Peptides against a protein of PDB entry 2AKA. Designs and how they scored, part 1

No score or structure here was measured in a lab: all are predicted.

Target 1, 299 residues: chain A of PDB entry 2AKA
Amino acid sequence: MEDLIPLVNRLQDAFSAIGQNADLDLPQIAVVGGQSAGKSSVLENFVGRDFLPRGSGIVTRRPLVLQLVNSTTEYAEFLHCKGKKFTDFEEVRLEIEAETDRVTGTNKGISPVPINLRVYSPHVLNLTLVDLPGMTKVPVGDQPPDIEFQIRDMLMQFVTKENCLILAVSPANSDLANSDALKIAKEVDPQGQRTIGVITKLDLMDEGTDARDVLENKLLPLRRGYIGVVNRSQKDIDGKKDITAALAAERKFFLSHPSYRHLADRMGTPYLQKVLNQQLTNHIRDTLPGLRNKLQSQL
Structure headers, positions and changes below count from the first letter of each chain, unless a header shows other numbers.
Peptide ipSAE is a variant of ipSAE made for these designs: the mean of its two directions, with the distance scale d0 fixed at 1.0 Angstrom where the peptide's residues are scored. Compare it only between designs on the same protein; published cut-offs may not carry over.
The geometry check fails a fold that doesn't show the stated peptide or that is severely misdrawn somewhere.

## One batch from the design tools (peptide; made by RFdiffusion4, then SolubleMPNN; aimed at target 1 A14 N293; its pose is not in this set)

Design b1_p8_1_s3 (failed a check: near_copy:native)
Amino acid sequence: SEALAILD

Design b1_p8_1_s4 (failed a check: near_copy:native)
Amino acid sequence: SEALAILS

Design b1_p8_3_s2 (failed a check: near_copy:native)
Amino acid sequence: SEALAILD

Design b1_p8_3_s3 (failed a check: near_copy:native)
Amino acid sequence: SEALAILS

Design b1_p8_4_s2 (failed a check: a repeat of another design)
Amino acid sequence: SEALAILD

Design b1_p8_8_s1 (failed a check: near_copy:native)
Amino acid sequence: SEALAILD

## One batch from the design tools (peptide; made by RFdiffusion4, then SolubleMPNN; aimed at target 1 L11 A14; its pose is not in this set)

Design b1_p10_2_s4
Fold by OpenDDE base, seed 5:
Structure b1_p10_2_s4 (fold): chain B 299 residues (1-299), chain A 10 residues (1-10)
Amino acid sequence: as target 1 above (299 residues)
Amino acid sequence: LWEEIDAILE
């Protein structure tokens, strides 16, 4: 069953190559969240490398189909430049930025055309995620005044699909009731059947407060539950703190926190990666027969 | 590709 994710990756690549990806309800996980919710940090923690664009405002401006593949070797490959193996993840970051700018220009606009990035690594589980632009309300720079709605419309193209799981990333240091991620998830998945909650910035909560009720699935219940993570601080990111060290610190955080210690084995980035691998695999198994029948009927 | 999918799902 572990081969199901690579199989769907080949489908994604094939459909992307012919430009028909938007009309296909492929089993996938879309990553949604407000700007600065910690989405990029979660994805980088899976890979164990710094490779995503960073900055203020909207950094992800095109959908990024991130295909993680467990391998004995470590390298990245883009669908738009097949055969080129990237071993320097700084070059991966630069290529994402360049390819984004090539399509959107330098005005910080967005495009619905995906970038397909495959990362081979011994440190990852097979997992495909679609990283989507962060939700925002305020245009910056040369962004159009309706950028909020453009982003929303882009996200809706993914999250409204029945076979799309939603990874809703929300920061714990903000009011969860006002989470952009959970709001959009509730809109398209009112019964909470397709949504996985990720709670970031648990280490940045005010002293005397915690997200225990959220993580225990008692505040806003999701069928697939919530997983808390602790990302590197901005200072640590700027200082290029090792992600392995950050993952150790994350484990220590949960084990030492009185509100989270009992949940520690079901928290953290490694556990999240395992859960997503399992859920995606099962989701593919459940949806592929129906997808096959649908596609055959359209041919 | 679909043949491979069918083989895995069987």
Scores: peptide ipSAE 0.036, ipTM 0.729, DockQ to the pose 0.164
OpenDDE base, seeds 1, 2, 3, 4: peptide ipSAE 0.029, 0.029, 0.027, 0.027; ipTM 0.728, 0.715, 0.705, 0.712

## One batch from the design tools (peptide; aimed at target 1 L7 L11 Q296)

Design b2_p28_1 (made by RFdiffusion4)
Amino acid sequence: AAAAAATAAIEAALDEIQAMVEKMEAEA
Pose (drawn by RFdiffusion4):
Structure b2_p28_1 (pose): chain A 299 residues (1-299), chain P 28 residues (1-28)
Amino acid sequence: as target 1 above (299 residues)
Amino acid sequence: XXXXXXTAAIEAALDEIQAMVEKMEAEA
């Protein structure tokens, strides 16, 4: 049903101002990744426009509830900017930065208050993800020293919940067994039943190595599987993001790589969007029947 | 006033959950 994701979108809007309550548990996807995993590029490739804050280290300092709605037209709206339509995605980026600074005292710390961004676009399937601060060790920023723990604690508030599906994002050019995202997913989902794996930067692996065993779901098995993507950034005449060319380059990569050709139809951003739309819809279908009564008891 | 508006929004969302569940049962 095309209606399930929109229904949960209204619930997320309603609960955006309701502080943390460990018992509230909406069906949704939380995006978890180490700061080197390229999780912003995954989201920007869904939208086809650069729109996320840029900077060293942390990009998301407040949870971003990103609601993507397939549309013939292309614009964005923030719940906190009633009625305003954003058509220039640079302004969308600037609003994320401004609303975040409005809340965070230090210009580098984090807050649990979500920003609710809805994007209508022909480049997206109906899908909703909650992007969370990326994980890191060295608090190289400017306050606070325990920032690693504050981020981990915020992630745990989301992903310890049973109805929270985990989109664990890891770069292929690293030791995947040591992935921060997969490790934290294992701490709360030991059976790997509610974690969806994303492997980025496949085109950056060392010569003569590949990630076939992980992509085939053999090395680090997850029930919901892994999906590989690459960010082969192409810019148009104006120097801006060209998503059609970027997606074609990604498709060419998988079709031409001897280790991945046979999986190409199950790799890449379009397929990832399809999978997330499908899994999120089925998950909502599964959890909605008990939801109304459960919410009353938990509020 | 803000609390009351938030409560009304949640109640309306709960009604929509009920209606959606009934629709799904009818289709099944």

Design b2_p28_1_s3 (made by RFdiffusion4, then SolubleMPNN; from b2_p28_1, 17 letters changed)
Fold by OpenDDE base, seed 1:
Structure b2_p28_1_s3 (fold): chain B 299 residues (1-299), chain A 28 residues (1-28)
Amino acid sequence: as target 1 above (299 residues)
Amino acid sequence: SAAEEQRKRIEEALKEIDELVEKLKKLE
């Protein structure tokens, strides 16, 4: 069943060529979260490489369709530059930045036009995600004053689709009730049918507090539940801390934490990857017939 | 025409879906 995802990647590429004029509801996972929620770190942990733009403010300014493909080789390809294989993930980062700037200009605005990135790696599971701009309340630099609403509108274009699963990334060291990710998810998925909760920054919670109730799906229940992860700190990222080492530390964190040790086998980045792979595969299976019919009706 | 191009793209997408469906059936 997992072999369906690579084929869906081809479909997604084809849909990208159709453009914005088609009302397409692709089976996909949209990643949503506030700024600094750890969204980009989760994605980089999947790949095991540093390849996403970093910085303050709005980093992701275009949707990034990230297609992970399990392969014996490791390289990346962009849809906008077919045939070019990237083996240096720093160059991948630079290409994302360049392609973003090409469309958005120097004002650090946003564009709804996706960047399509495919990563082949022996270290990934087949998975397709749409990384969306982080929700923000405060414009920075030369950003338009309505940037918050522009981002929101962009996100809504994805998350309102019935075939879109929502990966809601929320930091544990903030009030979950105020999570931008969960708020937008609740708005478009009030019954919590399409939302998967990711709780980051569990290691940064105040002493004596934990997110056990959240992770056990008791506080703000989602049909698809919550998965806790521990990402590298910004200091670790800047210091080029190895992702493999970080994943080991994450495992150790859950195993050694009194509140989480009983959940450890269903926590962490590797488990999240597996869950997303399975859920996406099943979701594709469930949605393909309807999608086919819809497309057929457009002929 | 733009309409013809759009149709072609839709047909290509349908082909991909059909391939997926076929593969799915084989996996079941």
Scores: peptide ipSAE 0.230, ipTM 0.836, DockQ to the pose 0.416
OpenDDE base, seeds 2, 3, 4, 5: peptide ipSAE 0.227, 0.214, 0.204, 0.226; ipTM 0.834, 0.828, 0.825, 0.835

Design b2_p28_6 (made by RFdiffusion4)
Amino acid sequence: AAAAAALAAARATLAALSAEIDALIARL
Pose (drawn by RFdiffusion4):
Structure b2_p28_6 (pose): chain A 299 residues (1-299), chain P 28 residues (1-28)
Amino acid sequence: as target 1 above (299 residues)
Amino acid sequence: XXXXXXLAAARATLAALSAEIDALIARL
């Protein structure tokens, strides 16, 4: 039903101002990744516009509840900016930065208070993801020293919950067995039953190597599987993001790579959107029947 | 006070969604 994701979208809006309660457990997807995994590019390729803060290290310092709604028109709205329509995605980026600084004392720390962003676009399927701070070791920023632990603790608040599906994002040009995202997913989902794997930067792997075994779900098996993407950024005449060309370049990559051509139809951003829409919808279908009664007891 | 008000608004929203939830469950 095209109605399940919108229903949960209303619940997320309602609970945006309700502080942490370990018992509250809405069906949703949390995006988990190491800082080097390229998780922003994955989201920006869904939207087809650059809209996330740029900077060294951390990009998301508050949980971003990103609600993508397929639409004929293209605009964005923040729950905290009642009635305002954003049509220039640079302004969307600037609002994310401003609302985050409004809350965070230090200009580099983190906060659990979510920003609720809804994007209407012809480039997206109905889908909702909660983007979380990326993981890193060296607190190279400017406060605090235990920042690695503060980030991990915030991620655990989301992903230790049973109704939280995990979108674990890992770069292909690294040791995937040492992926921060897959490791934290294993700590809370040992059976790999509620983790969806995303492998980025496939076009950046060393000459003569590939990620076929992981993409075929053989090396690090997950019930919900892995999807590979590449960010082959193309800019238009004005130097701005051209998503149609970027998606075509990604499609050309998978069709032409001898290791991946037989999987091409199950790789890339359009397919990833389809898979997330489907899995999130089925997950909501599964959890909604008991939800109303359970919520009353947990509030 | 603000926290209590937020919780009351969340409960009101959940109550308002009750009929819609029943209709969707009937279709499963």

